# Ledger of designs, part 37: peptides against a protein of PDB entry 2Q3Z

Target 1, 272 residues: chain A of PDB entry 2Q3Z
Amino acid sequence: YVLTQQGFIYQGSAKFIKNIPWNFGQFEDGILDICLILLDVNPKFLKNAGRDCSRRSSPVYVGRVVSGMVNCNDDQGVLLGRWDNNYGDGVSPMSWIGSVDILRRWKNHGCQRVKYGQCWVFAAVACTVLRCLGIPTRVVTNYNSAHDQNSNLLIEYFRNEFGEIQGDKSEMIWNFHCWVESWMTRPDLQPGYEGWQALDPTPQEKSEGTYCCGPVPVRAIKEGDLSTKYDAPFVFAEVNADVVDWIQQDDGSVHKSINRSLIVGLKISTKS
Target 2, 254 residues: chain A of PDB entry 2Q3Z as posed
Amino acid sequence: YVLTQQGFIYQGSAKFIKNIPWNFGQFQDGILDICLILLDVNPKFLKNAGRDCSRRSSPVYVGRVGSGMVNCNDDQGVLLGRWDNNYGDGVSPMSWIGSVDILRRWKNHGCQRVKYGQCWVFAAVACTVLRCLGIPTRVVTNYNSAHDSNLLIEYFRNSEMIWNFHCWVESWMTRPDLQPGYEGWQALDPTPQEKSEGTYCCGPVPVRAIKEGDLSTKYDAPFVFAEVNADVVDWIQKSINRSLIVGLKISTKS

## One batch from the design tools (peptide; aimed at target 1 Q11 I173 F176)

Design b2_p19_2_s2 (made by RFdiffusion4, then SolubleMPNN; from b2_p19_2, 11 letters changed)
Fold by OpenDDE base, seed 4:
Structure b2_p19_2_s2 (fold): chain B 272 residues (1-272), chain A 19 residues (1-19)
Amino acid sequence: as target 1 above (272 residues)
Amino acid sequence: KKEEEENLRTQYPVGSEPP
């Protein structure tokens, strides 16, 4: 996981799984230096360099910093996300074939955000950075990935009498979503939560005021321990949320229905 | 083929058409 520079990222849909080759390139020239720059421009370093540096021995701390810094939300992070199919003023997320070019562009342009990324780009860059920093990391793809915005472990659709989804569709299920899992000890948690930790660098929800996510033990998610920091409910919902339809009736009443046709979560962990 | 490949390589909400 640390040594592999080439790998695959899974995309597509649950019905049509596709993989793409990706050059993580964590050992390419200058990439480690760029990763160190990433740490040195993070908000915590800017606030208190000594404190930040003293905590860089913790993969938990570093992982959380990286998850925040891979996106440009709230900081001088690497990537700007965009999902509206309007990429003319940048690079289409689909055009990237590796992390190296992204990181080099970021650094070479004075740590200006690179346009553009989507989940797999964020995840792949995070994977590269974490590997550079000696943290075993893999990209994970979750098909039918839920984005729970209100922390109720549900994806809620409001539907009219005809079953048509109403409203802004703020809560959603992605066809796929990618994040990373990193191998860490968790001395900050109860014993038994060492191992793979989920980290999500895609700016979806704020965690403690910053667009970052994790680390959270994969075991905690599997066992449903939602009290485990960081962001266990959110990550749990990504893979386990139930879908609820709120169906408006003719009389103005709303009927709650569990939508069993929309099954959230099909997680694939990469082997490289 | 390119369009199909792009559709499989972008995120979109389930139930929506790929961009």
Scores: peptide ipSAE 0.422, ipTM 0.847, DockQ to the pose 0.570
OpenDDE base, seeds 1, 2, 3, 5: peptide ipSAE 0.418, 0.416, 0.416, 0.413; ipTM 0.844, 0.844, 0.840, 0.843

Design b2_p19_2_s3 (made by RFdiffusion4, then SolubleMPNN; from b2_p19_2, 10 letters changed)
Fold by OpenDDE base, seed 3:
Structure b2_p19_2_s3 (fold): chain B 272 residues (1-272), chain A 19 residues (1-19)
Amino acid sequence: as target 1 above (272 residues)
Amino acid sequence: SEQKENDERTQYPVGSEPP
């Protein structure tokens, strides 16, 4: 996990699993220095440098900072996300073959956001940074990944009588989503939550006012302990949300239907 | 087509046509 510089990232769909090679490059020249710069430009450092630095010995703290700083939302973070197929003013997310070029571009342009990333790019860069900082980390892909926006553990679709989705598709299921799992102790939690922790650097929802997610124990998600910090309900929903269709009839009545055809969550962990 | 292969590599909402 820490020593592997090359790996694969899973993409595609649950029906058509694909992978791409990725160079994490955590031992490439200057990459550690860039990771330290990333820490030194984070909002917590800018607010109180002494307090931030005193907490950098905690993988929990560092993991949460990195999750926020890999995206450029709310801060001078690394990557700008884009999903509309309009990449002409930057680099297509599909063009990246490794984390090193992204991190070097970010640093060399005065910590300006790099255009563009999608989930696997965010996850891969986070994986590189966390590995550089000595935190064992792997990229994870979840197929049919739910994005719950209201923390109700449901993906709700409003449909007309013909089954067509109506209104803004606020809640959605991604064909796939990538995040990272990092190995750390959790002295801030009850015993037994040490081990793999989910962290999501893709800007999906705000956690405590910042686009970041985790760390949350993978065990807590598996056991359904939604009280476990950080962001357990959101990460739980990504892999376990139920899908509900609200079908509007011509008479104005609404019928609730559980959509059993849309199964949320098929998690694949990389063996690195 | 190469385009369909690229579409499968990007994120898209399930139930929407790949872009």
Scores: peptide ipSAE 0.361, ipTM 0.806, DockQ to the pose 0.583
OpenDDE base, seeds 1, 2, 4, 5: peptide ipSAE 0.354, 0.349, 0.357, 0.353; ipTM 0.805, 0.806, 0.805, 0.815; seeds 2, 4 fail the geometry check

Design b2_p19_2_s4 (made by RFdiffusion4, then SolubleMPNN; from b2_p19_2, 11 letters changed)
Fold by OpenDDE base, seed 1:
Structure b2_p19_2_s4 (fold): chain B 272 residues (1-272), chain A 19 residues (1-19)
Amino acid sequence: as target 1 above (272 residues)
Amino acid sequence: DKKKEEDLRTQYPVGSEPP
């Protein structure tokens, strides 16, 4: 989890699982220096360098910083996300074969955002950075991954009498989503939450005003402890949300229906 | 098929077709 420089990332769908090779390259020339630059341009360092540096011995603190800095939202972060198939002014997310080129491009262009990434690119870059900083980390793929926007642990679809989805479709289920899990102790929590911690660098929802997510103990998610910092409800919903259809009838009445055909969450983790 | 392979690598909402 720290020493491996090459691995696989799982993509596709629950029915059609695909993997791709990925070069994490955490020990390649200059990568450690780039990871240190990433820390030195983070908003917390710019606000108070001494305080930020004093906390870099904490994997919890560093993990949360890296989660925020791998995306370019809110800061001088690494990657700009895009999902609309219009990548002509950058690099298609599907063209990347490793984290090294992305990190080098970011640094060589004065810490300017790299275009473009999707979830596995964000996760893979985060994995490289965390491994480079000595934190055991793996990429995780979740098929049928929910994005809950209102923190009610539901994916809600509004439908007309014909079953057609109405509105902007803000809440949705991804075919797949990737994030990382890092191994660390949690001295900031009650005993028993040491081990794998979920971190999500893909900009989905703001946490404490920043597009970041985690660390949250995998155990807390499994046990349903949604009070556990950080971002337990969101990560829980990614894996466990129920799907509800609100069906509007012609007479203006609304019927609630549980959608049992859309099963959220099928998580797999890598061994490399 | 290269296009089919790319479809498996990109994210899209469930119930939608890949771009």
Scores: peptide ipSAE 0.397, ipTM 0.842, DockQ to the pose 0.573
OpenDDE base, seeds 2, 3, 4, 5: peptide ipSAE 0.388, 0.388, 0.394, 0.387; ipTM 0.840, 0.835, 0.840, 0.841; seed 5 fails the geometry check

Design b2_p19_3 (made by RFdiffusion4; failed a check: the pose's geometry)
Pose (drawn by RFdiffusion4):
Order: sequence, then structure tokens, then C-alpha cells
Structure b2_p19_3 (pose): chain A 254 residues (1-148, 151-160, 170-248, 256-272), chain P 19 residues (1-19)
Amino acid sequence: as target 2 above (254 residues)
Amino acid sequence: TSQVPLARRNPDTKYEFFH
């Protein structure tokens, strides 16, 4: 979770899982410096640099800023999202085989966002950043499925959608800032919309808090709960509707 | 593989349909 520089990012579908190899490259030349730069341009550093550097004692703080800076609403984030099959301005999300070239591009262009990312690209870059800084991190994929004239599927078809697959990262740490028993894997989601409140979204939120439905736990628990849960009911006339099943075959490299 | 939207999400992740 710290030292291995290549891994797998799972894509495809719940029935046909694709394992896409990936070069996280966290110890490649210039990557650590780029990661320290990423911290020094984060909005909290601009607001209060002395405090920001002091808070870097915490993997919760760093994980939040690190993952949060990958797809930042501010112009100094690492990547820009796009899902319309129109990637001519820059580089397709399906092209990358690693996080390194994106990080280097980002540094070289005044810390401007690199076009383009999709959920697995953001998660992959977040993994590289956090593994470089020493926070044990893994990329995770969740699969969702539809069964087909449903209004539900129409609403979606035609960025908090429910996708065929969605990726995020999990990082390992204690949570002295929370009630006892929430140490371990924390979910961090670097996909784009920081929207409800706060400098960043989403996480870190303990995976246990998600499993337990304890959605008052910081940070951004409802956003992560929504990626792996959806409750759908029909009233034809009360009935459970399985036209949409969310939270299947959640996967990571062994 | 690219991402495909299957459904739009409600904030509370609860959906009710009336027929």
C-alpha cells in the first residue's frame, strides 16, 4: 500500500470485470517534489500557511487535501473531468497507463488542471500522491447495474450520477478526531463536485461509518454512502424496484 | 472503458415512483 509502484484498477462491468494495470510511480524522479508543491498551493496553505504546515502532522488533514487537490474546484487542481467522448483539447482518460505523466504535465503548466480525467484517473493520481507521502492507499472500484421503460434509467441517461462503475481510494490511518473505533480504512473520493460545504470533497470517511450508516461522521459520509447504496421503491397500487442495483463487486488489488 | 451514467442520484438516495 506504500511501496509498490504499479497495481490494477478495475473497470468494465460487474459481470465482465477489466483489470487495467497502472503505474502509480510514486517514487519516480520529481514526483515527491511535485507532491510537496501540491500541498504548498492548496487553498488552506494560501489562507494560513503556518497552520497548514502544522496540520501536515495529520494523515486525515493530508489525505483530505491530497485527494481533494486532484480534482479541485479551484483552478490549481491536478485534473479536469469530462465524460462526453470529446477529448480533443487534450488527452483521453482511457489513454493513461500511469499517474506520473499527468503529475509532470500539471507541474509544468503552472499547476493548471490537466485535461482530462474520469473517476479512475482521479483515483489513480490520488493513490500516487498519498503513497508518495507515506499514507497506505489503495484504489477501489464499485460496480452498479441496471435492468431495463424505467423512468429511473431515463432520468440518468438523458455529476453525481450513478455510473456503470465508480472508483475512489481508501487510506489507512487512526481517527483520534472521531469517536473511538474508526481507525483503519478511510474512503477518499477525488471526483469533481465539492458542493455541499467545505474546502474539499469527499472524505476521509471511515469505511466502517459507511457500512454502519453512521452518516454524521466527518468527512462527507453521505456522498460515499450514496455511491454504494440506493433505495428504490415503486408504488403501482409499495414495492422494492430492482431496476437499479448499486454497490456490487467492490474490488481492489490483492 | 468509459463511464456510462445509469441513473441520476437523489441526495437522500431514495427514490419513489408512482404509477

Design b2_p19_3_s1 (made by RFdiffusion4, then SolubleMPNN; from b2_p19_3, 9 letters changed; failed a check: the pose's geometry)
Amino acid sequence: DLQVALAARTPDSKYYLFQ

Design b2_p19_3_s2 (made by RFdiffusion4, then SolubleMPNN; from b2_p19_3, 9 letters changed; failed a check: the pose's geometry)
Amino acid sequence: DLQVALAARTPDSKYYLFY

Design b2_p19_3_s3 (made by RFdiffusion4, then SolubleMPNN; from b2_p19_3, 11 letters changed; failed a check: the pose's geometry)
Amino acid sequence: SLQEALAKRTPDSKYYLYQ

Design b2_p19_3_s4 (made by RFdiffusion4, then SolubleMPNN; from b2_p19_3, 10 letters changed; failed a check: the pose's geometry)
Amino acid sequence: DLQVALAKRTPDSKYYLYQ

Design b2_p19_4 (made by RFdiffusion4)
Pose (drawn by RFdiffusion4):
Structure b2_p19_4 (pose): chain A 254 residues (1-148, 151-160, 170-248, 256-272), chain P 19 residues (1-19)
Amino acid sequence: as target 2 above (254 residues)
Amino acid sequence: DDVLREELPVGDPRVAEAE
């Protein structure tokens, strides 16, 4: 979770899982410096640099900023999202085989966002950044499935959508800022829309808080709960509707 | 392959065709 520089990012579908190898490259030349630069251009550093550097004692603070800076609403984030199959301005999300070239591109262009990312690209870069800084991190994929004239599927078909698959990261740490018993894996989601409140989204939120439905736990628990849960009911006339099943075959490299 | 590697909204027929 810290030292291994290559891994697998799972894609495809719940029935046909694809394992895409990936070069996280967290110890490649210039990557650590780029990661320290990423912290020093974060908006909390601009607001109060002395406090920002002091808060870097916390993996909660750093995990939030690190993952949060990958797809940042501010122009100094690492990646720009796109899902319309129109990637000519730059580079397709399906092309990358690693996080390193993106990080180097980002540094060389005045810390401007690199085009383009999708959920697994953001998560992959977040893994590289956090592993470089020493926070144990793994990329995780969740799969969702549809069964087909449903209004539900139409509403989605034609960025908090429910996708065929969605990726995020989990990082390992204690949570002295929370009630006791929430140490361990924390979910961090660097995909784009920081929207409700706060500088960043989404996380870190304890995985246990998600499993337990304890959605008042910081940070951004409802956003992560929504990626692995969806409750759908029909009224033809009360009935459970399985046209959409969310939270299947959640996967990570062994 | 690109369809399965691309993040698409659930229920996109292209995903079923690709499977």

Design b2_p19_4_s1 (made by RFdiffusion4, then SolubleMPNN; from b2_p19_4, 6 letters changed)
Fold by OpenDDE base, seed 2:
Structure b2_p19_4_s1 (fold): chain B 272 residues (1-272), chain A 19 residues (1-19)
Amino acid sequence: as target 1 above (272 residues)
Amino acid sequence: DDVLLTQLPVGDPRIYEAL
């Protein structure tokens, strides 16, 4: 999980699983230096360099920093996300074949955000950086991945009397979503939560004011312990959210219906 | 089809058109 430079990333849908080859390239020339630059331009370093550097021995701390810095939200991060199929002023997310070119472009353009990424690109770059920093990391794909926006562990759809989705802001279930899992001890938690930790570099929700997510013990998610740092409810919802339809009636009443046709979560962890 | 390799909302017509 540290030494492997090539791998596969799973994409597609639950019924049509696909994969692409990816060059993580954590040991290619200059990549370590770029990873160090990434740490040196993070908001915590800029605020207090001494404090930031003193905490870089903690994979928990570093993992959280990397999660925030792989996206360009809130900082001089690496990637700008885009999902509207308009990529003419940059590189299509589907065009990337590895992390190295992305990281080099970022550095060579003065840490200017690279256009564009989607979840697997974010995850892959995070995986490269974390591996480069000596943290065992793998890319994970979750099919039918929920994005809970109000922390209620539900995906809620508002529908008219005909069952048509209403409103500009509906909560989202992605066909697939990728993040990373990193192996680390959790001295900041009670015993038993060492092991794989979920980290999500795709900008979805703010955590403590920054677009970052995790680390959260995979065990905590599996066991439903939502009290564990960081972002357990959000990650839990990605894989376990229930779907609810709010159906408006002609008389103005609203009917709550559990949507059993949309099953959230099918996680695949890579073996390499 | 690159559509199958991009993130889309579940139920998006583009998913079905690409299949």
Scores: peptide ipSAE 0.440, ipTM 0.887, DockQ to the pose 0.561
OpenDDE base, seeds 1, 3, 4, 5: peptide ipSAE 0.436, 0.431, 0.428, 0.435; ipTM 0.885, 0.881, 0.884, 0.887

Design b2_p19_4_s2 (made by RFdiffusion4, then SolubleMPNN; from b2_p19_4, 6 letters changed)
Fold by OpenDDE base, seed 2:
Structure b2_p19_4_s2 (fold): chain B 272 residues (1-272), chain A 19 residues (1-19)
Amino acid sequence: as target 1 above (272 residues)
Amino acid sequence: DDVLNTQLPVGDPRIEEAL
């Protein structure tokens, strides 16, 4: 989880699982230096360098910083996400074969955001950075991954009397979503939450005002303990949200229906 | 096939066409 530089990332759908090879390259020339630059341009460092540096011995702190800095939202982060299949002014997310080129491009262009990434690209870069910093990390894939936008642990669709979705879909379920899990102790929590911690660098929702997510104990998610920091409800919803249809009737009434055909969450953790 | 190597919302027509 630290020494492996090549691996696989799972993609596709729940019914059609596939994987791609990925070069994490955490030990390639200059990558450690780039990871240190990433830390040195983070908002917390810019605000108070001494305080930031004093906390870099904490994998909890560093993990959260990396989660925020892998995306370019709110800061001089590494990657700009794009999902509309219009990548002509950059590099298609599907074109990347490793983290090294991305990180080098970012650094060589004065920490300018690299275009473009999607979830597995964000996760893979985060994995590289965290491994480079000595934190055991793996990429995980969740199929039928929910994006809860209002923190109610539901994915809600509005439908007409014919079952057709009405309006813009704010909340959604992705065919797949990737994030990372890092191994660390959690001295900031009650005993028993050491081990794998979920971190999500894909910009989805703000956590404490920044597009970042985690670390949250995988155990807490598994046990449904949503009180644990950070971002337990959001991560829980990614793997466990219920889908609700609000169906408008001809008489103007609205019927609430649990959609049992859409099952959220099928997480696969990598062994490498 | 881009359907298998890119993120798409569940129910996206592109997924249905690929299946």
Scores: peptide ipSAE 0.431, ipTM 0.882, DockQ to the pose 0.566
OpenDDE base, seeds 1, 3, 4, 5: peptide ipSAE 0.423, 0.417, 0.430, 0.417; ipTM 0.882, 0.877, 0.882, 0.879

Design b2_p19_4_s3 (made by RFdiffusion4, then SolubleMPNN; from b2_p19_4, 5 letters changed)
Fold by OpenDDE base, seed 2:
Structure b2_p19_4_s3 (fold): chain B 272 residues (1-272), chain A 19 residues (1-19)
Amino acid sequence: as target 1 above (272 residues)
Amino acid sequence: DDVLNTQLPVGDPRVEEAL
C-alpha cells in the first residue's frame, strides 16, 4: 500500500466491471518534492505556516489537507474536474495513465490546475500523494455511487404521472465513483476506529467550507455510526442511500415511492 | 466505450443501455 507504484483502478458499471492500469509513481524523481509543495500551498499553511507544519505528523490532518488539495476548488489544488465530454482545451480524463505526469504538470506550471480529471484521476493522484507521504493508501471504487446534496441520506427524483423525471436532477447516482482509503489511527475519536479511513478528493460537497471529504472510519460507515468525523453522512450515503421517487399526480398530489430497482453502492477495495 | 471508462450519471441513456 506504500511501496506499490503500479496498480489497477476499477471502472465501468456494476454489471460490467472494468479495470485500467495506473502508474502511481510515488517514488519517481521529484514526486516527493511536488507533494511537499502541495502541502506548502494549502490554505492552512498560507494562513499559519507554523501551525500547519506542526500538524503534518498527523495522518488525519494530512489526509484531510490532501483531500482538499487534489482538487483545485477553493485553492491552488491539482486537478479541475470535468464531466461534459468537452476536453479540447486540456487533457481528457480518460487519457491519463498515471499520477506522475499530472503532478509534474501542476508543479511545472506554477501550481496551476491541470485539466482535466474525473473521480479515478482524483483518487489516483490522492493515492500517490498519500503514499509518497508514507500513509498506506488504496483506491476504492463504488458502483452506483450516490451523491447526496442535502444530507438526508436519500437520492430524490421528481417524476410526473408517467414516471418521467421532471426538471434538472439535483441529486444523482454515478455509474461508478472512486475515492481512497488510508490506514491510520484515530486518536481524535473513541477507541475502535483505527484502520482504513475513507477520503474523497473529488469535489462533490463542501466539508467545513472546503471541497474535501474525510477521513472517516470505514468501520463507522459499515456500522452506520454517522456521528464520526469527518463527513460520515455523506460517505455513508455514497454507499447506502435510498432512492426516492416523488411522483406528481394529475390532481396535484405527490406520491412518495421507494425505488427498489436501483440499489446504491457496491464497493470494491483494491488489494494493491 | 465511454460507458466503461468515464463517469456517467446512472440516468444517462448510455448507462441505461449498459444496466
Scores: peptide ipSAE 0.377, ipTM 0.851, DockQ to the pose 0.564
OpenDDE base, seeds 1, 3, 4, 5: peptide ipSAE 0.364, 0.356, 0.366, 0.359; ipTM 0.846, 0.843, 0.848, 0.844

Design b2_p19_4_s4 (made by RFdiffusion4, then SolubleMPNN; from b2_p19_4, 5 letters changed)
Fold by OpenDDE base, seed 2:
Structure b2_p19_4_s4 (fold): chain B 272 residues (1-272), chain A 19 residues (1-19)
Amino acid sequence: as target 1 above (272 residues)
Amino acid sequence: DDVLRTQLPVGDPRIEEAL
């Protein structure tokens, strides 16, 4: 999980699983230096360099920093996300075949955000950086992945009397979503939560004011311990959210219906 | 097929057309 430079990332849908080859390239020339630059331009370093550097021995701390810095939200991060199929002023997320070119472009343009990424690109770059920093990391794909926006562990759709989705701000279920899992101890938690930790570098929700997510013990998610730092409810919802339809009636009443046809979550962890 | 290579919302017409 540290030494492997080439791997596969799972995409597609739950019914049509696909994979793509990816060059993580954590040991290619200059990549380590770029990863160090990434740490040196993070907001915590800029605020207090001494404090930031003193905490870089903690994979928990570093993992959280990397999660925030792989996206360009709130900082001089690496990637700008885009999902509207308008990529003419940059590079299509689907065009990337590895992390190295992305990281080099970022550095060579003065840490200017690279256009564009989607979840697997964010995850892959995070995986490269974390591996480069000596943290065992793998890319994970979750099919029918929920994005809970109001922290209620539900995906809520508002529908008219005909069952058509209404409103511009409906919560989201992705066909697939990628993040990373990193192996680390959790001295900041009670015993038993060492092991794989979920980290999500795709900008979805703010955590403590920054677009970052995790680390959260995979065990905590599996066991439903939502009190566990960091961002357990959000990650839990990605894989376990229930779907609810709010159906408006002609008389103005609203009917709540559990949508059993949309099953959230099918996680695949890579072996390499 | 871009439908399998990009993130799309579940229920997106592009997914339905590809199925």
Scores: peptide ipSAE 0.502, ipTM 0.909, DockQ to the pose 0.566
OpenDDE base, seeds 1, 3, 4, 5: peptide ipSAE 0.489, 0.477, 0.483, 0.476; ipTM 0.908, 0.904, 0.905, 0.903

Design b2_p19_5 (made by RFdiffusion4)
Pose (drawn by RFdiffusion4):
Order: C-alpha cells, then structure tokens, then sequence
Structure b2_p19_5 (pose): chain A 254 residues (1-148, 151-160, 170-248, 256-272), chain P 19 residues (1-19)
C-alpha cells in the first residue's frame, strides 16, 4: 500500500470486470517534489500557511487535502473531469497508463488542471500522491447495475450520477479526531463536486461508518454512503424496485 | 473497431446507458 508502484484499477462491469494495470509511480524522479508543491498551493496553505504546515502532522488532514486537491473546484487542482466523449482539447481518460505524466504535466503548466479525468483517473492520481507521502492507500472500484421503461433509468440517462462503475481510494490511519474504534481504512473520493460545505470533498470517512450508516461522522459520510447504497421503492397500488442495484463487487488489488 | 469498443467499455456512463 506504500511501496508498490504499479497496481490494478478495476473497470468494466459487475459481470465483466476489467483489470487495467496502472503505474502509480510514486517514487519516480520529481514526483515527491510535485506532491510537496501540491500541498503548498492548497487553499488552506494560502489561508494560513503556518497552520497548514503544522496540520501536516495528521494523515487525516493530509489525506483530505491530498485527495481533495486532485479534482479541486479551485483552478489549481490536478485534473478536470469530462464524460461527453469529447476529449480533443487534451487527453482521453482511457489513454493514461499511469499517474506520473499527469502530475508532471500539471507542474509544468503553472499547476493548472490537466484535461481530462474520469473517476478512476482521479483515484489513480490520489493513490500516487498519498502513497508518495507515506499514507497506505489503495484504489477501489464499485459497480452498479440496471435492469431495463423505467423513469429511474431515464432520469439518469437523459455529476452525482449513479454510474456503471465508480472509483475512489481508501487510506489507512487512526482517527483520534473521532469517537473510538474508527481507525483503519478511510474512504477518500477525489471526483469533482465539492458542493455541500467545506474546502474539500469527499472524506476521509471511515469505511466502518459507511457500513454502519453512522453518517454524522466526518468527513462527508453521506456522499460515500450514497455511492454504495440506493433505496428504491415502487407504489403501483409499496414495493422494492430492483431496476437499480448499487454497491456490487467492490474490488481492489490483492 | 476493437479499440473503439474497448474505450466504450471503459467509458464511465450512467447506469442503463447503452454502449
């Protein structure tokens, strides 16, 4: 989770899982410096640099900023999202085989966002950044499935959508800032929309808090709970509707 | 053609959206 520089990002569907190899490259030349630069341009550093550097004692703080800076609403984030099959301004999300070239591109262009990312690209870059800084991190994929004239599927078809698959990262740490027993894997979601409140979204939120439905636990628990849960009910006339099943075959490299 | 299909299968889209 710290030292291995290549891994797998799972894509495709719940029935046909694809394993896409990836070069996280966290110890390649210039990557650590780029990661320290990423911290020094984060909005909390601009607001109070002395405090920001002091808070870097915490993997919760750093994980939040690190993952949060990958797809940042501010112009100094690492990547820009796009899902309309129109990637001519820059580079397709399906083209990348690693996080390194994106990070180098980002540094060289005044810390401007690199076009373009999708969920697994953001998660892949977040993994590189956090593994470089020493926080044990893994990329995770969740799969969702539809069964087909449903209004539910129409509403979605035609960025908090429910996708065929969605990726994020999990980082390992204690949580002295929370009630006891929430140490371990924390979910961090670097996909784009920081929207409800706060400098960043989403996480870190303990995976256990998600499983337990303890959605008052910081940070951004409802956003991660929504990616692996959806409750759908019909009233033809009360009935459970399985036109949408969310939270299937959640996967990571062994 | 095979490459386009592979990219379509890797494209992130809403559930239920055909390729």
Amino acid sequence: as target 2 above (254 residues)
Amino acid sequence: SAEALEDAEREERPVGTPI

Design b2_p19_5_s1 (made by RFdiffusion4, then SolubleMPNN; from b2_p19_5, 10 letters changed)
Fold by OpenDDE base, seed 3:
Structure b2_p19_5_s1 (fold): chain B 272 residues (1-272), chain A 19 residues (1-19)
Amino acid sequence: as target 1 above (272 residues)
Amino acid sequence: DEKAKEEALLAQRPVGTPL
């Protein structure tokens, strides 16, 4: 989880599971230096360098910083996300074959955001950075991954009488989503939450005002301990949300229906 | 285009979105 530089990332859908090769390249020349630059341009360092540096011995602290800095939201982070199939002014997310080129481009352009990433690109770059910093990390893929925007552990669709989704489609389910799991102790929590921690660098929801997510113990998610920092309800919903349809009837009434055909969550963990 | 079809399968999209 630290030494492997090449691996595979799972993509597609639950019905069409595929993987792509990925070069994490954490030991390639200059990559560690770029990871240190990433830490030195993070908002917490800019606010108080001494305090930030004093906390870098904590994988919990560093993991949370990296989660925020891999995306360019709120800061001088690495990647700009885009999902609308309009990538002409950058690099298509589907074109990347490794983290090294992304990190080098970011650094070489004065820490300007790299265009573009989607979930597996964010996760892969985060995996590279965390491995560089000595934190055992793996990429995780979750098929039928929910994005809960209001912290109610539900994905709510508003539908017309024909079953067509109405509105802005704010809450939704991805065909797949990727994040990382990192191995660390959790001295900031009650005993028993050491081990794999979920971290999500894809900008989905703000956590304490910043687009970051985690670390949250995988055990806490499995056991349903939603009070566990950080962001347990959000990560729980990604793999466990129930789907509700609000169906408008022809008479103008609205019917609430549990959608049992959309099953959220099918997690695949990698060895490398 | 088979490559475009493959990329569509591998890209993130909301469930139920046609290829």
Scores: peptide ipSAE 0.479, ipTM 0.902, DockQ to the pose 0.559
OpenDDE base, seeds 1, 2, 4, 5: peptide ipSAE 0.481, 0.260, 0.468, 0.272; ipTM 0.902, 0.815, 0.898, 0.820; seeds 1, 4, 5 fail the geometry check

